# Peptides against a protein of PDB entry 1IK9: the designs that were tried, part 59

Target 1, 211 residues: chain A of PDB entry 1IK9
Amino acid sequence: MERKISRIHLVSEPSITHFLQVSWEKTLESGFVITLTDGHSAWTGTVSESEISQEADDMAMEKGKYVGELRKALLSGAGPADVYTFNFSKESCYFFFEKNLKDVSFRLGSFNLEKVENPAEVIRELICYCLDTIAENQAKNEHLQKENERLLRDWNDVQGRFEKCVSAKEALETDLYKRFILVLNEKKTKIRSLHNKLLNAAQEREKDIKQ
Target 2, 207 residues: chain A of PDB entry 1IK9 as posed
Amino acid sequence: MERKISRIHLVSEPSITHFLQVSWEKTLESGFVITLTDGHSAWTGTVSESEISQEADDMAMEKGKYVGELRKALLSADVYTFNFSKESAYFFFEKNLKDVSFRLGSFNLEKVENPAEVIRELIAYALDTIAENQAKNEHLQKENERLLRDWNDVQGRFEKAVSAKEALETDLYKRFILVLNEKKTKIRSLHNKLLNAAQEREKDIKQ
Target 3, 195 residues: chain B of PDB entry 1IK9 as posed
Amino acid sequence: MERKISRIHLVSEPSITHFLQVSWEKTLESGFVITLTDGHSAWTGTVSESEISQEADDMAMEKGKYVGELRKALLSVYTFNFSKESAYFFFEKNLKDVSFRLGSFNLEKVENPAEVIRELIAYALDTIAENQAKNEHLQKENERLLRDWNDVQGRFEKAVSAKEALETDLYKRFILVLNEKKTKIRSLHNKLLNA

## One batch from the design tools (peptide; made by RFdiffusion4, then SolubleMPNN)

Design b1_p12_4_s4 (from b1_p12_4, 6 letters changed)
Fold by OpenDDE base, seed 5:
Order: C-alpha cells, then structure tokens, then sequence
Structure b1_p12_4_s4 (fold): chain B 211 residues (1-211), chain C 211 residues (1-211), chain A 12 residues (1-12)
C-alpha cells in the first residue's frame, strides 16, 4: 500500500492545520482511503474505483485527467499557490475541494467521511508512518552520500591517471624523436665520411694516371 | 533548536505506542524539553542544565557520560534490544527510565511532566515537524541522486578519455618506431652502397699498380 | 630494444 500525508487548511477552520492522509494500492485510480485529522479527531472515508469513474463522468472529464487532478489536490497538500481549497463539515462529515484557477474555480471532488471512534490509534499510526519514512529517507541519504564520496574518489583516481598518461605520451614522443635524431646524425656523418673517401680515392687515381 | 521524536513503549501500557519528543538548543547538556504523547493526551517537562548536573552527581556518574546515556535513551527510541525501559504514571505525571544490562538494571533518570491543556496543538506541531523533516530529507535525496548521476557521467567521460590516451600512446610508439626503422634502413643501404664503391675503387687501383 | 640492435649495426 502506498500512502501520502499532506497538510491542508480548511475554509471553516483556517487557523488549524489539518492532515490529509491518502492510502492506495498501486494506483490512485483503483480507489483510495482518505483520512482527515486535526490531531484530536479523525475522519475516514473509502473511495472506490467506481466512484472515481462516476465523478469523472459527472465532471465530463477524461478519467486519467481527473485522477491526475485528484493526485495533485490530495497528494501535494496545499502548495503555496492556494490552487486547491478544502472544505469540511464536522456535522455532515462532508469533505469537498475546489480547484482555483485565475478566472474560474470549480469543485473537483467530494467525499463522505465517517468519524473514527478511536482517533488516537489513527494519529499514532500516522506518526509511526512519518517516523518510518524519516528513517528510510535517512538511510537512503547515508547510502547516497557514501556513494557520492566513492564516485568522487574514483573520478579523482582516473583523472590523475589520465593526466599522467597525457604527460607520458608527450614525454615518449619527445624522447623517441631525440634518440632518432642522434642516430640519424651518426648515419649522416658516416655517409659524408664515406663520400669524402670516395672523392679522395678518385682524385688520387687521376693523379696516378697523369706519370 | 534541535529536535528528535522517537517511539517508546511504557511498561504500564505496553500495547500502546507512545512518542517521546526531545527538543534542545545546541547540546542536550544545556537542558531540554521533553514531550510525551499517546496521540490523544500530551505531557511536557523542561529539564535544566542544573538538573542534568544534579542527576549525574546523584548517580555518581561523570556528566559527559551521563549526557551520553541520556542521548542514547531519549533520542534513539526503544531500539530492538530493549536496552531502555520507560515508565510513566498519568496520575503523578512521573516519567522514569531504566537501562537494562545483561546482569544489572539501573534507573538512568526521572522527570516530572505536566499535562498539556491543548494536546491537539502539540500533536499537530509534532506531525508538522515530521512532514517538514520528510520534505527536507526528500529534497536532499533528490540532490544527492542528481549529484551521483553527474559524478557517474564525469567518471565515464574521463575513463573513456584515459582509455583513448593509453591506446594513443601505444599507437604513437608503434608508429614512430616503424617510421624510424624505414629511415634508418635507407641510411644503412646508402652506407653499404658507398662502402662497396670504396672496395671496388681500391681493387681497381691495385690492378692499375700491377699493371 | 629493436631500436638499439638497429643502432649498433655496423656495415660489414
């Protein structure tokens, strides 16, 4: 089961933070359990897949779009943009919410809730879920931090090896050219020496013929 | 202000999860506010730096060691090892806890609490803190994940450049040696040709002298 | 090295 808890403000009680819990299997489209609490009382309702489909039809909205709007309204909390307005009557247990756009507001959905007999149990379970989520997220953070530190070390190691490889390539080229020039110069000197010996031998032979 | 919330079980109510909140400035040694709740009622007490010092003295324990034990007891929750036992009387508002070792249990500390008049406000604030902590930890997780992905890309890029540099170094060495061998062979051939011309010229001169 | 053998070649 997936779960999301969000803070909301009710139009009837704007000074009191309420908590909206939504619990669902796999997808919100398959239905969900909605729970509202003020930290003293709790109210719960179950919304079926058929009710979600009926609400989408009544709104003349495509089901996937409607579920997408429900997801934003119910799982995001009242974001700082006040895009969603929440209303609840404790007398009727009727919960409804509106989407506020620049020029138009419309009712997005409504649910009948039931007052929970033991709200303390629901509140304890909600706090337990928050503490479990904190612990899981902390463990994930510690894992990601250790992995970041590993990746940074591995990057520094290969970067240092790369820089050494570049320098070694340049040094190798320079050394090979220096050695080659030395050898080439030796062979050039030997060629010049042999050529001079041939010229001298030819001049001596021309002198020996002239007797 | 720093804060920690933990689940505890009371010996008097072992089936009911209680929540222990501890709030402090900078260090637990400077004093703290302790809050206990069952999701319906709440109890709060303030422990001063002087009370912590007095409790350490009464226990004949070094203050830093005592504060270290308080930190484990009050901030870790009841870990799976049941190392700490918590007791609370709703009638006297007396909270005390014991450290359980293999062969010895001892009372680690005790506090007088006061029943909160508006427990719903304390519970709402506690849930708000949990939700804020979840949001902060999620944002940190997303940041660390993006940084991991960046570091992994950067590592792959430099690794690929390093491998190319290694291959280019080996190829450069091989190419330079091949080129050098070709030029050296040409010079060797020229030296051999000139040496043979000198030998022939010497043999012809020796024939001309005998003639 | 192959290079050193090549260097030390004297013409016969």
Amino acid sequence: as target 1 above (211 residues)
Amino acid sequence: as target 1 above (211 residues)
Amino acid sequence: SLFEEYLNWEPP
Scores: peptide ipSAE 0.089, ipTM 0.848, DockQ to the pose 0.620; fails the geometry check
Fold by OpenDDE base, seed 4:
Parts: structure tokens; C-alpha cells; sequence
Structure b1_p12_4_s4 (fold): chain B 211 residues (1-211), chain C 211 residues (1-211), chain A 12 residues (1-12)
């Protein structure tokens, strides 16, 4: 079962943070359990897939779009832009929330909750879930940190090998050209020497013809 | 201020999880605030640096070692090996904890707590801290994941450049040798041609002398 | 190597 806890403010009690827990199986569309608490009292309601479908139909909203709005309202926590307003009557146990647009607010959903007889158990379980989530996230952070350190070492090792390869390529090219120039110069010198010997032999033959 | 929340079990109430919050400035040795809650009631006490020093002295334990044991007992949560036992009287508000060794248990520390008048506020603040910690850890996880993905890309890029450098080095060596061989062969052919011309000139001169 | 033979080649 997936779970999300969000802090919210009720319009009726803006001075005290409330916590909205939503629990669901695989998808929020299949229904969910909603729990509201102020740290002293708790209220719970179950919302079925049929109720979600009915609310979407009553709103003339496509079900997937409606569930998308439910997800934003109930799982994101009220982000800094108070786009969702939450209302709850402790007397009637009626919970409803509105989406605020620039010039229009509209009811997005409503649920009848039930007062939990043992709110301390719900609160303890909620805190346990938070602590378990913290522990899981810490373990994941430590794992990711160790992987990052490994990848950084591996990157440095390959980078150092690459730099050595570049330098070795340049050194090889330079060395080969130097050796080649030396050998070519020797062969050029030998060609010049042989050419001069041919010129001398031709000059000697011309002298021998001229007695 | 640093804070750690741990789940504990009281010897008197082993069926209900309690939460032990410890808050301190920079070091636990400087003193701390301890808060105990069962999700309905809360109790708080302040432990001073002088009290920590006195407890260490009374135990005949070096202060740093004692603070090390306090850290294990109060901040780790009771790990799976029930090495620390927690006792609390709701009537006297007396909290004490023991370290269990194989054959000996000894009192590690004791604190007088005070019942909080507004436990809901303490519980709400505790849940807020848990949610903030979850959000921070999630943001850190997302950051570390993005860095991990970056480092992996950077590693693949350098690895690909390295492999290209190796191949380019081998190709360069092969190409340079081929070019050098061609030029050397031309020079060898020219030297052989000039040498043959010298031999022919010498043979013609020897014929002209016999003639 | 063939290259060393080419490098060390002396004209006859």
C-alpha cells in the first residue's frame, strides 16, 4: 500500500497545522483511505473507486483528469501557492476541499470522515511511517553517495588513461617523424653523393676523349 | 539545533511505541532537550552539560565515553539488539535507561521530565520535523540521482574518447609507417638506379681502355 | 621489423 502524508491548513483552524494522510493500493483511482489529524484527534474515511467516479461525473470532469487533481490536492501537500483550500467540520466530520483559480473557486471533492476512537494509535503509526521513510531515504542517500564516489573514481581513472593516451599519441607521432626525417636525410645524402660521382665520371670521360 | 527522533519501547508499556526526541546544539555533550511521547501525551526535560558531567562522574566513566553511550542509547533508537532498556513513570515523570550487557545491566542515565500541557503542539511539531526531513532527504536523493546520471554520462563520454584515442594511435602508427615505407622505397630505387649508372659508366670506361 | 630494415637500409 502506498501512503503520503501532507501538512495542510484548515480554513476553520488556520493557526494549527493538520496532517492529511492518504493511503492507496497501486493507483489513487482505485480508491483510498484518508486520515486527518491535528496531533490530538484523528478522523478517517474510505473513498471508493465508485465515489471517485461519481464525483468526476458530478463535476463533468474526465476521471483521469479528476484523479490528477485529487493527486495534486491530497498528495502534494498544499504547495506555497494555496491553490487548494481544505475545510473540515469536526462536528459533522465533513471534509471538503476546493480548487482556487484566479477568479473562481470550485469544490473539488468532499468526504464524510469518522472520528477515530484511539487517535494515539493512528498518530503513533503515522510517526512510525515517517521514521521508516526517513530511514529508507537515508539508506538510499548513503547508497547513492557511495555510487557517486565510485563513479567519480572510475571517471578519474579513465580520464587519466585518456590523457596518457593523448600524450602517448603525440609523442609517438613526433618520434616517428624525427626518425623518418633522419633516415630520409641519410638517403638524400647518399643520392647526392652518387649523383656527384656520376658527374665526376662523366667529366673524366670527357677529359679522356679530349689526346 | 540538531534533532533526532527514535522509536522506543518502555518496559512499563511494551505494547505501545513511544517516540524519543532529542534536540541539541552542535554536540550532545553541551546538553540536550529530551521529549517523550506516546502520540497522546508528551513529556519534556532539559539536560544540562553539568548534569551530563555529573552522571559521567557518578558512573566513574570518562565524559567522552559516557556521551558516546548517551548517543547510542538516545539517538540510534533501540537497535534490534535491545542493548538499552527505557523506563518511564508517568506518575513521577521519572525517565531512566539502562545498558544491558550479557550478565550485567546498569543504569546509564536518568532524567526528570515534565508533562507538556499542550501535547498536540509537540506532536504536530514532531510530525512537521519528520515531514521536513523526508522532503530534505527526497531532494537530496533526487540531486544525488541526477549527479549519478551525470557522472555516468561523463564516464561514458571519456571512455568513448579513450577508445577512439587508442584506435587513432594505432591507425596513426600504421599510416605513418606505410607512408614512410613508400618514400623510403622511392629513395632506395633512386639510389639503386644511380649505382647502376655508375657501374655502367665504369664498364664503358673499361671497354674504352681495352679498346 | 620491415620498417627497421627500411630504416637500416644502406645502398649497395
Amino acid sequence: as target 1 above (211 residues)
Amino acid sequence: as target 1 above (211 residues)
Amino acid sequence: SLFEEYLNWEPP
Scores: peptide ipSAE 0.062, ipTM 0.847, DockQ to the pose 0.542
Fold by OpenDDE base, seed 1:
Structure b1_p12_4_s4 (fold): chain B 211 residues (1-211), chain C 211 residues (1-211), chain A 12 residues (1-12)
Amino acid sequence: as target 1 above (211 residues)
Amino acid sequence: as target 1 above (211 residues)
Amino acid sequence: SLFEEYLNWEPP
């Protein structure tokens, strides 16, 4: 089961932060459990897939789009733009939320909740879930940090080996060319010397023929 | 101000998870605020640096060691080994905790708390802090994950360049030697041809003189 | 090395 807790502000009690818990299986579209608390009282309701479909139909909204709006409203909390307004009557236990657009506000959904008899248990479980989530995320952060540090070391090691390989390639090329030029020059000198000896021998023979 | 929330079990109410909040400035040694809640009631107390010093002295424990034990008890919760036992009287508002060793349990500290008049506000603030911590840790996790993915790409890119550099160095060495051998062999052939011409010219001159 | 043998090659 997936779960999200968000802080919300109710229109009726804007000074008191409320917490909206939504829990669902696989997708929000298959239904969810909603829990509201003010840190003293708690209210819970179950919303079925059929109720979600009915609310989408009543709004004349495509179900996937409607579920997309539910996800934004109920799982994000009031995003920084106050796009969603939350209303709750403690008397009727009726929860509804509106989407505020530039020129139009409309009711995006409504749920009947039931007052929880033992709100302290719900609040304790909510705090436990938050603490567990913090612990899991901290462990993940520590793991990712250690992995980053390892990857940075591994990158630096390979980079240093690569730079040494580049320099060694350039040095090898330079050394091989220098050595090769030396040997070529020696062989060229030997060829020149042998040609001069041949020219001298030919000149001597031409002198010997001319007595 | 630093803050830690932990779940604890009270000896008097082992079936009800309690939450122990500790808040401090810089170090726990300079004093702290402790808050206890069961999700319905809350109790708060302030512990000064002088009280910490007095508790350490009363225990005949070195202050740094005592603060180290306070940190383990109050910030870690009951670690998996039940090394710390927590006690609270709702009547006296007296909170104390014990360290359980193999053969000895001893009181590690005691605090007078005061019942909070509006526990819902304390509980809401506690939940807000948990949610803020979750959001911060999630953002950090997403950042670290993106950094890890970048570092892995960068490592693979450098590794691939390094392997290409190694192969290119070996190929260059082999190619240079092959080319050098070809040119050397041409020069060797020319030297051999010139020597043969000199030998023939010398033999012809020796025939002309015997003539 | 094979290269050094080629370097030191003198014609007889």
Scores: peptide ipSAE 0.090, ipTM 0.848, DockQ to the pose 0.568
Fold by OpenDDE base, seed 3:
Structure b1_p12_4_s4 (fold): chain B 211 residues (1-211), chain C 211 residues (1-211), chain A 12 residues (1-12)
Amino acid sequence: as target 1 above (211 residues)
Amino acid sequence: as target 1 above (211 residues)
Amino acid sequence: SLFEEYLNWEPP
């Protein structure tokens, strides 16, 4: 089961932060449980897949697009642009929300809720979920931090080996050329020496013929 | 201001999860505010630096060690080993906690709390803090994840360059030796040719003298 | 190595 808790402000009580919990299985489209609390009282309702489909049809909206609007309204909380306005009557237990566009506001959905008999249990469970989520996220953060430190070490090690390889390649080329030049010079000297011996032998032969 | 919320179980109400909030500035040693809630009622007390020092002295414990025990008891919640037992009287508003060792249990500290008149505000503020902490930790997780992905790309890039450098070094050495062998073979052939010409010239001279 | 044999090559 997935859930999201969001902070909202009700039009009827703009000074009191309310909390909207939505719980669902796999997808919000399959239906969800909605819970509202002010930290003293709690109200809960169940929304079925059929109700979501009916609301989408009544709005002449494609179901996936409608569920996308539900997700923005119910799971994002009061986003930085007051695009969604929340209304709740404690008397009727009727919850509804509106989408505010520049020139048009319209009701996006509504839910009949029931007052929870033991709101303290709902509030405790909500706080437990928050604490568990914090602990899970902290463990993920610590793991990711350790992994970052590992990756940085591994990067530095490979970088240092790469720089050594580049330098070693340049040094190898330079050394091989130096060695080759030395050997080639010895062979050139031997060729010159043999050529001079041949010239001298030819000159001596010409002298011996001239007696 | 720093704060920590922990889940605890009271000896008097072992089936009901309670929440212990501790709030302090810089260090727990400088004093703190403690808040207890069951999701319906809340109780708060202030503990001064002088009270912490007095409790450490009364226990014949070094202050830093005592604060270390306070931190384990009050900030770690019910750790996996029931090392700390929490007691609270709703009538007297007296909170005390004990450290349970194998053969000895002893009172580690006690606080007089006051019942909060508007517990809903305390509970709302506590939930707000949990939600804000979740949001902050999620943002850190997303940042660390992106950084991990960056570091992994950078590692793969350097690793691929390093492997190419190793292969290029081996190929360079092999190519240079092949080229050197070709040039040296030409010089060796020239030396052999000149040496044979010298031997032939010497043999012809010996024939001319015998003639 | 073949290179060392090449280095030490003297003409006969």
Scores: peptide ipSAE 0.090, ipTM 0.847, DockQ to the pose 0.599; fails the geometry check

Design b1_p12_5_s1
Fold by OpenDDE base, seed 5:
Structure b1_p12_5_s1 (fold): chain B 211 residues (1-211), chain C 211 residues (1-211), chain A 12 residues (1-12)
Amino acid sequence: as target 1 above (211 residues)
Amino acid sequence: as target 1 above (211 residues)
Amino acid sequence: EEEKLEKELEEE
């Protein structure tokens, strides 16, 4: 089961932060349980897949788009943009929420809730879930931090090897050229010496022919 | 202000998870506020630096060691090892906790708490803190994940450059050797040709002298 | 390998 808890402000009680919990199996489209609490009382309702489908049809909205709007309204909490307004009557247990755009406001959905007999149990379970989520996220963060430190070491190691390889390539080229120039110059000197010996032998032969 | 919330089980109510909140400035040694809740009622007490010092003296324990034990008891929650047992009387508002070792159990500390008039406000604030902590940890997680992905890309890029540099070094050495062998063989052929010309010239001169 | 190449270069 997946769950999301968010803070909401009710139009009727704007000074009291309420908590909206939504729980679902795999997809919000398959239905969900909604729980509202003020830290003293709790109210719960179950929304079926059929009710979600009917609400989408009544709104003349495509089901996937409607579920997408439900996800934004119910799972994100009212972000600072006040895009969603929440209303709840403790007397009727009627919960409804509106989407407010610049030029258009409309009711996005409504649910009948039931007052929970033991709100303390619901609140304790909600706090437990928050603490479990904190612990899990902390463990993930510690894992990612250790992995980042490993990757940074591995990067530094290969970077240092790469720089050494570049320098070694340049040094190799320079050394090979120097060695080959030496050997070539020796062979050029030997060629010049042999040419001079041939010239001298030719001059001596021309002298011997001239008696 | 730093804060830690943990789950605890009271010996008097083992079936009901309680929440222990500890809040402090900089160090637990400077004093702290302790809050206990069952999700319906809340109890709060303030422990001063002087009370912590007095309790350490009464226990004949070094203050830093005592604060270290307080930190384990009050901030870690009762982990699965049942090393710490918690007791609370709703009648006397007396909270005390014991450290249980294999061969020795002893009282580690005790606090007088006061019942909070508006427990719902304390519970709401506690849930808000949990949700804020979740959001902050999630943002850190997302940041670390993006950094991990960056570091992995950077590692792959430099690794690929390193492998290319190794291959290019080996190829350079091989190519230079091949080129130099060709040039040297040309020079050797020229030396051999010049030696043969010298031998022929010497043989012709020896014929001319015998004539 | 370098010494071998140098020797092959001297012997010829």
Scores: peptide ipSAE 0.019, ipTM 0.846, DockQ to the pose 0.000
Fold by OpenDDE base, seed 2:
Structure b1_p12_5_s1 (fold): chain B 211 residues (1-211), chain C 211 residues (1-211), chain A 12 residues (1-12)
Amino acid sequence: as target 1 above (211 residues)
Amino acid sequence: as target 1 above (211 residues)
Amino acid sequence: EEEKLEKELEEE
């Protein structure tokens, strides 16, 4: 089961932060449980897949688009853009929310909630879920931090080996050229010496022919 | 100001999870505010640096060690080891906690709390703090994840460059040797040819002298 | 060292 808790403001109680808990299985379109609390009282309702489909049809909205709007409204809280307005009557237990665009406001959905008999249990469970989520996120962050430290070490090690390999390649080329120049110059000296001996032998033979 | 919320069990109400909120500035030894809630009622008290020092002295414990025990007791919750036992009387508003070792149990501290008049405000603020902490930890997690993905790409890029450098070093050595062998063999062939010409010239001169 | 290079070059 997936769960999201968001803080919302109600039009009827704009000074009191309310908490909207949504719980669902796999996808929000398959239905969800909605819980509202003010930290003293709690109200819960169940919204079925059939209700979600009916609301989409009544709005002449494609179901996937409607579920996308529900996800933005119910799971993100009222973002700072006041795009979603939440209303709840404690007397009727009627919860409804609207999407406010520049020129068009429309009701996105409405739910009948039931007052929870033991709100302290729901509030304690909600706090427990928040604390568990904090602990899980801390463990993930510690894991990612250790992995980043590992990757940084591994990167520095390979970078240092790469720089050494580049330098060693340049040094190898320079050393090989120096060694080969020495050997080639020795062979060139031997060739010059042999040519001079051949020229001298030819000059001596020309002298012996000229008596 | 630093803050920690932990879940605890009270000896008087072992079936009901309580939440212990501790708030302090810089260090716990400089004093703290303690809040207890059951999700319906809340109780708050302030513990001063002087009270912490007096409790350490009364226990004949070094202050730093005592603060270390307070941190374990109050900020970690009751770990699964039952090392810390929490007690609270709703009638007297007296909160005390004990450290339980194998052969020795002792009171670690005791605080007088006051019942909060508007517990819903304290509970709402506590939930808000949990939600804010979740959002901050999610943002840190997303940042660390993106950094992890960057470091992994950078590692793969350098590793691939390093492997290419190793292969290019070996190929360079092999290519240089092949080129130098060709040039040296050309010089060796020229030396052999010149030696043969010298030998032939000497043999022709010996024939001309015998003739 | 030159003799070693020359020997390595004679073995090919």
Scores: peptide ipSAE 0.019, ipTM 0.847, DockQ to the pose 0.000
Fold by OpenDDE base, seed 1:
Structure b1_p12_5_s1 (fold): chain B 211 residues (1-211), chain C 211 residues (1-211), chain A 12 residues (1-12)
Amino acid sequence: as target 1 above (211 residues)
Amino acid sequence: as target 1 above (211 residues)
Amino acid sequence: EEEKLEKELEEE
């Protein structure tokens, strides 16, 4: 089961932060449980897939688009842009929310909630879930941090080996060329010496023919 | 200000998860604010640096060691080993906690709390802090994950360049030696040819002198 | 290997 808790402001009680919990299986489309609390009272309702489909039909909205709007409204909380307005009557236990666009405000959905008899249990469970989520996220962050530090070390080690390999390649090329030039120069000197000996021998032979 | 919320079990109410909030400036030694809630009621107390010092003295414990025990008790929650036992009287608002070792249980500290008149505000603020912490940790987690993926790519890129550099070094060495051998063999052939010409010229001169 | 090739280059 997936779960999201968000802060919302109710139009009737804008000074009191409310918490909206939504719990669902796999997708919000399959239905969800909604829980509202002010830290003293709690209200819960179950929304079925059929109710979601009916609300989409009543709005003349495509179901996937409607579920997309539900997800934005109910799981994001009131995003910083006040695009969603939440309303709740404690008397009727009627919860509804509106999308506010530039020129059009429209009701996205409405749910009948039931007042929870023991709100303290719901509040405690909600706090437990928050603390569990914090602990899990902290453990994951510590793991990722250690992994990043490992990867950075491994990167530095390979980078240092790569730089040494580049330098060693350049040094090898330079050394091989120097050694080769030395050996070639010796062979060139030997060739020049042999040519000079041949020229001298030919000149001596021409002198001996001329007595 | 630093803050930690933990789940605890009270000896008097082991079936009801309580939440212990501790808030402090820089170090727990400088004093702290403790808040206890069951999700319906809340109790708060302020513990000064002088009270911490007095409790350490009354226990005949070194202050740094005592603060270390306070940190373990109050900030870790009941660790899985039930080393710390928490007691609270709703009537007296007296909170105390014990450390349970194999052969010795002793009181670590005690605090007088005051019942909060509007516990819903304290509970809402506590949930807000949990949600803020979740959001911050999620953002940090996403950042660390993206950095991890970047570092892994960068490592793979350098590793691939390093392997290419090693292979290119070996190929360069092999190619240079092959080219050098070819040029040297040409020079050796030229030297051999010149030596043979010199030997022939010497033999012809010896024939001409015998004539 | 380098010393071996140098020797083969000097001996011939």
Scores: peptide ipSAE 0.019, ipTM 0.847, DockQ to the pose 0.000
Fold by OpenDDE base, seed 3:
Structure b1_p12_5_s1 (fold): chain B 211 residues (1-211), chain C 211 residues (1-211), chain A 12 residues (1-12)
Amino acid sequence: as target 1 above (211 residues)
Amino acid sequence: as target 1 above (211 residues)
Amino acid sequence: EEEKLEKELEEE
């Protein structure tokens, strides 16, 4: 089961932070359980997939688009834009929310909730979930931090090997050219020596013909 | 101000998860505020630096070691080892905790708490802190994930350049040797040709002398 | 080393 807890402000009690928990299986579209609490009382309702489909049809909205609006309203909390306004009657247990678009507000949805008999259990479970989520996120953060440190070491090691390879390539080219020049110069010297011997032999023949 | 919330089990109410919040400035040694809640009621007490020092002295324990035990007891919650046992009287508002060491249990500390008049506000603030901590940890997690992905790309890029450099070094060596052999073979051929010309010139001289 | 390079270059 997936779960999201968000803080909201009710129009009726703007000074008191309320908490809206939504719980669902796989997708919010399949239906969900909504729980509202003020830290003293709690209220819960179940919304079916059929109710979500009916509300989308009544609004003349495509179901996926409507579920997208439900996700924004119910899972984001009061985002910084006050785009969603929440209303709750403790007397009727009727929860409804509106989308505010410039000069137009419209009801996005409504739920009948039931007052929980033991709100302390709901509040304890909610706090437990928050603490578990904190612990899981901390463990993940510690893992990611260690992985970052490993990746940085591995990068530095490869970078250092790469720089050595570049330098070794340049050194190899220079060394090979130097060795080649030495060997080639020896062969050039031998060629010059042989040419001089040929010239001397030709001059001696010309002297021997001239008796 | 630093804060830690932990789940604990009271010896008097082992079936009901309680939450222990500890709040302090810089170090736990400087004193702290302790808040206990069961999701319905809340109790708070303030522990001074002088009380911590006195308790360490009464236990004949070095202050830093004692604060280390306080940190383990109060900030870790009920760790998997049941090393710390928590007791609370709702009547006297007396909270005490014991360290269990094999066959020996000893009192580690005690606090007089006061029942909070408005527990709902304390519970709401506690949930707000949990939600803020979740959001902060999520943002950190997303940042670390993006950094890991960057570091992995950077590693792959350098690794690919390194492999190309290794291959290019081997190819360079092979190419340079091939070029050197070609030029050297030309010079060797020239040397052989000049030697043959010298031998022929010597043979012609020997014929001319016999002539 | 020069002799080795010469020899490697003599054997081709």
Scores: peptide ipSAE 0.020, ipTM 0.846, DockQ to the pose 0.000

